# Designs tried in a protein design run: peptides against a protein of PDB entry 3KDP. Part 73

Target 1, 230 residues: chain A of PDB entry 3KDP
Amino acid sequence: PFLIFIIANIPLPLGTVTILCIDLGTDMVPAISLAYEQAESDIMKRQPRNPKTDKLVNEQLISMAYGQIGMIQALGGFFTYFVILAENGFLPIHLLGLRVNWDDRWINDVEDSYGQQWTYEQRKIVEFTCHTPFFVTIVVVQWADLVICKTRRNSVFQQGMKNKILIFGLFEETALAAFLSYCPGMGVALRMYPLKPTWWFCAFPYSLLIFVYDEVRKLIIRRRPGGWVE

## One batch from the design tools (peptide; made by RFdiffusion4, then SolubleMPNN)

Design b2_p15_1_s4 (from b2_p15_1, 10 letters changed)
Fold by OpenDDE base, seed 2:
Structure b2_p15_1_s4 (fold): chain B 230 residues (1-230), chain A 15 residues (1-15)
Amino acid sequence: as target 1 above (230 residues)
Amino acid sequence: SDLERLQKVIEELLS
């Protein structure tokens, strides 16, 4: 999020403190849970064929756990960010390069995509309104991503949800998201304004699509072992 | 691969 903020010069989608909360509070328990996930039945049945290949498989699993999750989280968060700003009159294309004027308190006539002028205070309210939903979206996407990452080839329906640590992680991150979103003072302390409950559901279609895509991917892998999708 | 490059960019964006 921060690099896109710099590269695209868009309004800040997520505060630094919120990012720290994700890294230290939200992502830690889920990441640990993945380490304690039950081994996939097909992986356990396979004898090590080649140490180099096994390392490659492990690297691929790590890449899925850290790389793909991070990618999906970022995409989900930015999706919510752009939706909120678009609903407030700022289309994604219009946000490109807008940061300089956006952050200037002396410019009180920044125009949105429809020609409406926004004061500095109004812009900052909208910006801070994005922080909480962005964070919540990451948590919601993590629900799907963590479940997806449980197995490489097996369906979630086949593997089940037996990892108590994972379940605990899901509850912990959800509770943290609720706390940061609705606890009094978070708007001042963390620049996380309270969000409407409807924003919790903003990422659900996206999470569902990813979940379905991954299940289809895994189905293809099971039917065509050694294919390019693996 | 382009996917690996994208992954690195996203990891950097999230860091």
Scores: peptide ipSAE 0.000, ipTM 0.271, DockQ to the pose 0.028
Fold by OpenDDE base, seed 3:
Structure b2_p15_1_s4 (fold): chain B 230 residues (1-230), chain A 15 residues (1-15)
Amino acid sequence: as target 1 above (230 residues)
Amino acid sequence: SDLERLQKVIEELLS
């Protein structure tokens, strides 16, 4: 998100403090849970690792937890970000290069894609309105991503949801999302304005698509071991 | 394998 912010010079999609909250508040427990996840039978050709004596996570688990999840989260977050801004009159193409004028408090006539002028205060309200849904979207995407990352080849329906720590993590991050979205003072502390409840569902189609795509991918891997899909 | 390679490249770019 931050790289896109710099390169494209778009309005800030997610605050740095909020990113830190994601990393520390939502990703830690899931990451730890993956360390204790029972190894997939087709991943390990050896006895399941002992989490007390062996390496907690292998390179594949780390890659899935931090690489793939993070990428999908960013995509989901940006999807929500662009949807919200588009609904407020700012089409994605119009946001390119807009940051300089967007952040200038002395410019109170920034035009949206439809010629409507926005004051600095109005722009900042919209910006901060995007932060909360971006965060919540990440959490909602994680509901699917964390589950699909439990396995490399097996379906979620085959592996099951036996890791209680992961389940706990899902509840924790959801509770945190609710807290940050609706607790008074978050607008000042984290620049996260209260979330309209309907926006919780914005990420659902995306999460579902990713889930289905991953299940199809895994199905292909099972049918064609060693294929290009791996 | 191609997805794994792509993922590695993305991870390197994001690091």
Scores: peptide ipSAE 0.000, ipTM 0.242, DockQ to the pose 0.024; fails the geometry check
Fold by OpenDDE base, seed 1:
Structure b2_p15_1_s4 (fold): chain B 230 residues (1-230), chain A 15 residues (1-15)
Amino acid sequence: as target 1 above (230 residues)
Amino acid sequence: SDLERLQKVIEELLS
């Protein structure tokens, strides 16, 4: 996400605090949960790993947990970011290259896509308004991603949710998201302004799409093992 | 496998 911020020169979509909350608050418990999750039926049929030589989790699960989840989370976050800014008059194309003027406190007449002028304070409010939804979007996407990453080939419907640590992680990150979104003073203290409850649902279609995509992917893998879809 | 390679590239760009 930060690389896109630099390359596109857009207003900062994700603040430092939100990054820390993601790294420490939302990613840690889920990652641990995946390490202790029940293996797929095909994996369980394998010989027990050699604790001296074999990794705890296979590379495929690790790749999904850290690679795919991170990518999908970023996409979901940016989606929410662009939606919020568009609703406030800043279309995605207009955001390109705007960062320099956006972050300049001495420029108080930055125009949006519709010619409305925005003061520095107003711009920062809308920017920080994006931080909380970005975080919440990541959490909502993680609900789906954590479930789908439990398996490589099997459907979620076959694997189920038996890992108590995973369940705890889902509640923990959701509780943290709720706390950061609605606790008074978070806007001042953490630059995470209160979020309208409707924004929680903004990521749901995206999460559903990812879930469907992954199930279709897994279905293809099951039907065509060793295919390019892997 | 090709999808995984693509995902890695995209991940690097989005990180």
Scores: peptide ipSAE 0.000, ipTM 0.251, DockQ to the pose 0.029; fails the geometry check
Fold by OpenDDE base, seed 5:
Structure b2_p15_1_s4 (fold): chain B 230 residues (1-230), chain A 15 residues (1-15)
Amino acid sequence: as target 1 above (230 residues)
Amino acid sequence: SDLERLQKVIEELLS
């Protein structure tokens, strides 16, 4: 998100506070959950042929997969951001380079894509309105991410949802998202204004995309053991 | 401590 902000000079899609909430709130419990996850049955049965080379390859493959998932998560957040701004009159193409004028408190006549003028206060309300759904989008996509991280080769349908700690993690991050989104004062304290409940569904296509991506990846791995996709 | 540094960052972000 920060790289796109620098390159495109768009209004800030995700605030520093929301980043902290992701790092401290949504990632901690899932990480602990994964540490206690039951080992995959096929992994336990497979001994490494060459411990030196197989370890290196596995680390590279895991890092690549998580990198790709992270990119899809970011795309989901940006999609939600652009949709909200578009509904408020700012089309994506109009946002390019707008940051300079957007952040200038002395400019109270920034025009949207339809010629409507926005005061500084109005612009900041819209910006902060985008922070919450961006965060919520990440949480919803993380549901799929947590589920797919449970296994390396087996389908989610085969492994099932048996880890109670993982389930607790899903509820915890969802509860945190709801608290930050709807608790009074969060707009002032955390710059996260309340979100319409309908926006929770905006992330679902990307959550599904993550799930499909991982299932396809795992299917390829099962058909071609030791391939480049692992 | 790392916690004190984090607290300071949070305070700066909330100010």
Scores: peptide ipSAE 0.000, ipTM 0.293, DockQ to the pose 0.018

Design b2_p15_2_s1 (from b2_p15_2, 8 letters changed)
Fold by OpenDDE base, seed 2:
Structure b2_p15_2_s1 (fold): chain B 230 residues (1-230), chain A 15 residues (1-15)
Amino acid sequence: as target 1 above (230 residues)
Amino acid sequence: SKIEEVKENLEWLLS
């Protein structure tokens, strides 16, 4: 998220403290839970791989956890960010390069995509309004991502939800998201304004889409082992 | 494998 912020010069989508909360509070338990996930049935039947050429299955699963989850979380978060800003008059294309003027407190006439002028205070309110939904979206997307990453090739329906640690992690991150979203003082402490309950559902279509995509991907992998889709 | 490579690149960009 921070790289996109710098490169695209868009308004800050997520505060640094909130990012730390994700890394230390939200992602830690889920990441640990993946380490204790039940072995995939097809992994147990695999022949030994060449250690010089082939990554170990465990390394691949870990790479998926830190790579794919992070990517999809960021995508989901940015999706929510752009939706919120678009609803407030700032279309994604208009946000490109806007940060310089956005962060200047002396400029009180920044125009949105529809010509409406925004004061510095108004801009900061809408910016901080994005922080909580961005975080919550990450958590919601993570529900699907964790389920996706528990297996490489098997369907989630075949593998099942038997890992109690994973389930605990899902509840923990959800509880943390609720706490940060609705606890008094979070707006001041973390720049996370209270979240309307409707925003919890904003990421669900996106999460469903990636879930379906991954199941289709895994189906293709099972039918054509060693294909480019892997 | 190709999808994985693209995902890694996108992760870097979005970090």
Scores: peptide ipSAE 0.006, ipTM 0.229, DockQ to the pose 0.019; fails the geometry check
Fold by OpenDDE base, seed 3:
Structure b2_p15_2_s1 (fold): chain B 230 residues (1-230), chain A 15 residues (1-15)
Amino acid sequence: as target 1 above (230 residues)
Amino acid sequence: SKIEEVKENLEWLLS
C-alpha cells in the first residue's frame, strides 16, 4: 500500500502505523498457527514439525503470503480505497499525481473529479476515512488466506478446520480489527475513523476469489503432481 | 497528544 502511494503519488491509502499493526498484530499469530497445522495426508512421510527447532514460517508459506495471494490481497485493499474516494468525488484517474497538492496545507481548493473544491481539512478527513476500511479489507481477505495456506495440495474441505490455534489467530485479528475500527480515539491515535459495518462485507468477493484461486491451484496440483504449479 | 506524537514520529521513520 505504501509503495503504491509513493509510486503513483496518490493520497495515502493506509497509515504506516496501521500497517505495522497488521504486521505485528495480525500476521504473527496466524503464522505461528500454521506451524502447528496437521500434516497433509499425502505428506505422512514428513516428520512432525518441532516448533522448538524448526522455523516458524517456512519458505512455502512466505511465498504464498507475499506472492500471488498477497497481490490479490493488495488489490482488495486498493479496491476499497478507490471505492471510498470515488464515493467522495475522486475518481481513480484523478488521484494519479494528486498527492503533492493533497498534502499541501496551503492549498484549500483542490478540485475533485466533479469540480468540487476541497479544503485541506476535508481532504484529510477523506484520507483517514480510507484507512479503516482498507485495514478491514485486508483482515477479511486474510481470513481466506490463512485458511488456504495451511495446505499445499489438499483442499480445505478435505483438511478441515482442526487447528485451534488457527481459529484463535482468526479471532485475534478480527478482534484487533474491531478494536481499531470502533474504539473511541482511534481516529486521533491511528488516523482510523469509525467504519460502517457494511464495509466489512466489501472484501468478501476477494476472499471468495482467493478461495477459488487456491482450490483451482490445488486441483491442478493433485492432477499433475510435481508440476510447475507447485 | 502523546500518542499522536509517537504516531507521527513512527510514520516519519517508516516513510
Scores: peptide ipSAE 0.000, ipTM 0.255, DockQ to the pose 0.027
Fold by OpenDDE base, seed 5:
Structure b2_p15_2_s1 (fold): chain B 230 residues (1-230), chain A 15 residues (1-15)
Amino acid sequence: as target 1 above (230 residues)
Amino acid sequence: SKIEEVKENLEWLLS
């Protein structure tokens, strides 16, 4: 998200607090889950296959899958961001390069795509309105990861305690998202304004996309067992 | 390192 913000010079889609919550919350739970998966895999793979090649291939496959899922999550967040701004009069094309004027407190006549002028305060309200839905989108997309982990039992690893840890992590993330979204004063304290409940549904297509992606990936692996080792 | 980067960005945004 930060790289896209710099490259496209768009208004800030995520606040620093939101980024911190993602890095500490959403990234830590998958990492812990992976660590347990490797430990369980090492117990199950104690059959005398070439342990170096099999471990390396599995780590690469997992790394690629999580990297791709992370990209889809980011796309979901940006989609929500662009929808909110478009509903407020700022079309995606108009946002390109707008950051400099957007962040300038002395410019009170920034025009939207329809010629409406926005004061600095009004712009910041809209910006902060985007922060919470972006975070919520990430949380909702992560719900799909639970389904993916449950369905992995048939393809790669039986996850026991991992599912519990992941469920607790997602519950905490959801509770945090609800707190940040609806607690009075969060707009002033954390620059996260309350969102309409309807914005939670904007992430559902991307959750479905992740699910479809994982099923296709699993199907490919099942059809070509060992094809990635060659 | 990521936390430090976020803190730095936070300070920048709050300035």
Scores: peptide ipSAE 0.000, ipTM 0.317, DockQ to the pose 0.025
Fold by OpenDDE base, seed 1:
Structure b2_p15_2_s1 (fold): chain B 230 residues (1-230), chain A 15 residues (1-15)
Amino acid sequence: as target 1 above (230 residues)
Amino acid sequence: SKIEEVKENLEWLLS
């Protein structure tokens, strides 16, 4: 997310403190949960031919899963970010290269995509309005991703939610999201303004799409082992 | 595997 901010020179989609909250708070318990997740039935039924190789494969699978989760979360967050800014008059194309003017306190006439001028204060309000939904979107997407990442090949419907640590992680990250979104002072402390409840649902279609995509992927893998979809 | 490679590349870009 931060690299896109630098490369595209867009307004900051997520504050550094919020990123730290994600990394330290949101991702830690899910990470642990995935480490303790019951191995796929297909992996567990196979006696480890080589414990060292199988451990390496598992570590690679976990690393890949986390990488994919992080990417999907970032995409979801950026989706929400662009939606919010678009609703406030800033189309994605217009945001490219806007950061310099956006962050300049002396420029009070930054135009949106529709010619409306925005003061520095107004811009910062909109920017900080994006932070909370971005974070919440990550959490909501993470719900789906954590469920998806339980298995590489099996459907989520086949394995279910047996990991109590995962369930705890989901509650923890949701509670954290609620705290950051609605606790007084978070706008000042974390640059996260209160979130309208409707924004919680902004990520749901995206999470559903990811879920469907992954289920379709897994279905294809099951039907065509060794295919290019792996 | 190819999709995973693309995802990894995209992850790197988005990190």
Scores: peptide ipSAE 0.007, ipTM 0.223, DockQ to the pose 0.019; fails the geometry check

Design b2_p15_2_s2 (from b2_p15_2, 8 letters changed)
Fold by OpenDDE base, seed 3:
Structure b2_p15_2_s2 (fold): chain B 230 residues (1-230), chain A 15 residues (1-15)
Amino acid sequence: as target 1 above (230 residues)
Amino acid sequence: DEVEKVRKNLEWLLS
C-alpha cells in the first residue's frame, strides 16, 4: 500500500502503524497455525527431501503467495480505498498526483471531482476513514487465504477444517480487526476511524475470488499431476 | 499527546 502511495502520489490508503498490526498481529498467528495443519493425504507418500537439491521454501509457492494471491489481496484493499474516496467525491483518476496538495495544511481549497472544496481537516478525516476499511478488507481476504493455504493439491472440501489452531488464528485476526476498528481512541492512536459494519462485506467478493481461483487451480493440479500449474 | 508521540515514533521506525 505504501509503495502505491509513493508511485501514484495518492493520499495514504493505510497507515504505517496499521501495517505493523497486520504484519505482527494478523499474519503471525495464522502463519504459525499452518505449521500445525494436518498433513495432506499424499504428503507421506512423497520421498524425503534431498537437502542438497531441494530448497526448504519452494519458489513456486513463493510466487503463488506473493505474486498472485498477494496481488489480489492488494487489489481488494485498494478497491475499498477507492470506493470510500469516490463516495466522498474523489474519483480514482482525480487522486493521481493529489498527495502534495492533499497533505499541505496551508491549502484549504483542494477540489474534489465535482468542484467541492475541502479543507485540510476534512481531507485528513476522509483519509483516516479509509485506513480502517482497508485493514478490514485485508483481514477478510486473509480468511480465504488461510483456508486455501492448508493444502497444495487437495480441495478444502477434501481436507476439511480440523486444525483448531487455524480456527483460533482466524478468530484472533478477526478480533484484532474488530478491536482496532471499534475501540475508542483508535482514531487518535492509529488513525483508524470507526467504520460502518457494511464495510466488512466489501471484501467478500475478493475472498470468494481467491477461493474460487485456488479451488480451480487445485482441480487442475489433481487432473494434471506434474503440470506447470503446481 | 503521549499516544501521538508513540505513534510518531512507530511511524519513524517503519519509514
Scores: peptide ipSAE 0.005, ipTM 0.321, DockQ to the pose 0.028
Fold by OpenDDE base, seed 4:
Structure b2_p15_2_s2 (fold): chain B 230 residues (1-230), chain A 15 residues (1-15)
Amino acid sequence: as target 1 above (230 residues)
Amino acid sequence: DEVEKVRKNLEWLLS
């Protein structure tokens, strides 16, 4: 998110504090749970043909899968960001290069895509309105990780305990998201303004996309054992 | 109170 903010020079889609909450509070527990789940599934079923080579291949495949899932999550967050800004008069094309003027407190006549002028205060309200939905979108997309774990072929029974940790992590993330979204004072403290409950559903298409992606990946692995997608 | 202020501001912006 921050890289796209810099490259595209768009208004900040996600605040630094919110990013830290995602990285430290939301992503850590699921990532650990998934890492342990993959490690156990690989240890129990594959007699390591070559422990060193197979470990490296698995680590690369895991890294690629997580990287791709992370990209889909980011796309989900940005989608929510663009939808909110579009609903407030800022079309995605208009946001390109707007950051400099957007963040300038002395410019009070920034025009939206429809020619409406926005004061600095109004722009910041809209920006901070995007932070919460972006965060919530990431959390909701992470729910797909639970489904991915449940659909993993070989370790459904062994995944049981790890699934409990993952489920607990998802509940914790959801509770944190709800707390940050609706607790009084969070708008001032964290620049996360409250979110309409309907925005929680904005992430569902991306959760579905992750699910479909994982199912397709698994299907390819099943049809072509030893392929690059394993 | 802060939530209500934010809500009112958002409603104003979206109106």
Scores: peptide ipSAE 0.000, ipTM 0.347, DockQ to the pose 0.094
Fold by OpenDDE base, seed 5:
Structure b2_p15_2_s2 (fold): chain B 230 residues (1-230), chain A 15 residues (1-15)
Amino acid sequence: as target 1 above (230 residues)
Amino acid sequence: DEVEKVRKNLEWLLS
């Protein structure tokens, strides 16, 4: 998100504090949950790896988890961001290059796509209104991410949702998101303004996309062992 | 005011 902010010179879609909340609040419990995940049925038949030569997480898994899934998460967040700004009069194309004027407190006549002038305070309210939905979008997408990461080759339908720690992690993450989104004072303290409950659904297509993508990937791996997708 | 100070400090540390 920050890279796109710099390259496109758009208003900041996600605040630093919000990023911190993601990293410290939402990622720790899932990481712990994965450590307690039951062995995958196909992995149980494999011989132990050589700890000196074989890594627990190979380059392929790293690429999948942090590269591809991360990109889809970011896209989901940006989608929500652009929708909110569009509903407030700022079309995506108009946001390109707008950052400099957007962040200048002395400019109180920034025009939206429809010619409406926005004061600095009004712009910041809209910006901070985007932070919370972006965060929530990440959380919703992480639901799918956590579920798919529990297995390497087997479908979620085959492995099931039996890890109670993982389930707890999902609820904890969701509860944290709700707290940060709707607790009084979060707008002032964390610049996370309350969002309409309907915005929680904005991320669902991307969550579904991740799920479908991973299921297709796993299906290919099962049908073609040793392929480039593995 | 204290919360705002903490927020600003965190932003500075992470910038």
Scores: peptide ipSAE 0.005, ipTM 0.330, DockQ to the pose 0.027
Fold by OpenDDE base, seed 2:
Structure b2_p15_2_s2 (fold): chain B 230 residues (1-230), chain A 15 residues (1-15)
Amino acid sequence: as target 1 above (230 residues)
Amino acid sequence: DEVEKVRKNLEWLLS
């Protein structure tokens, strides 16, 4: 999120404090829960690693944990961010390069995509309104991501939801998201304004699509072991 | 129509 903020010069999509909450509060328990996930049957049948050729840490596991999951989360968050701003008159293309004027408190006539002028205070309210749903969207996407990551080849329906720690992690991050979204004072303390409950569902289609895509991918892997899809 | 939608959203945000 921060890199896109700098490169595209768009209004800040996610505050620094919320990023810390994701890293320390939201992502930590799920990450631990994945370590306790029940082994996939196919993994148990694998030959021991070759100490001369195989890296100590599985590169594919690293890629999933830090690369793929992070990208999916960011995409989901930005999707919600752009939806909210578009609903408030700022189309994605119009946001490019707007940050300089957006953050200038002396400019009170920043125009949206429809020619409406926005004061500094109005712009900041909209900006801070984006922080909460961005965070919530990450949590919603994490539901799917965590379920996806528990297996490499087996379907979620085949492996099941047996990891109680994972389930606990899902509830914990959801509870944290609800707390940060609706607890009084969060708007002042964390710049996370209260969110209408309807925005929790904004990322659901996106997470569902990812989930379906992954299940299809895994189905192909099971039918064609060693294929390019793996 | 879109401008009116934006106005309504802004009113909600500022309420």
Scores: peptide ipSAE 0.013, ipTM 0.376, DockQ to the pose 0.597

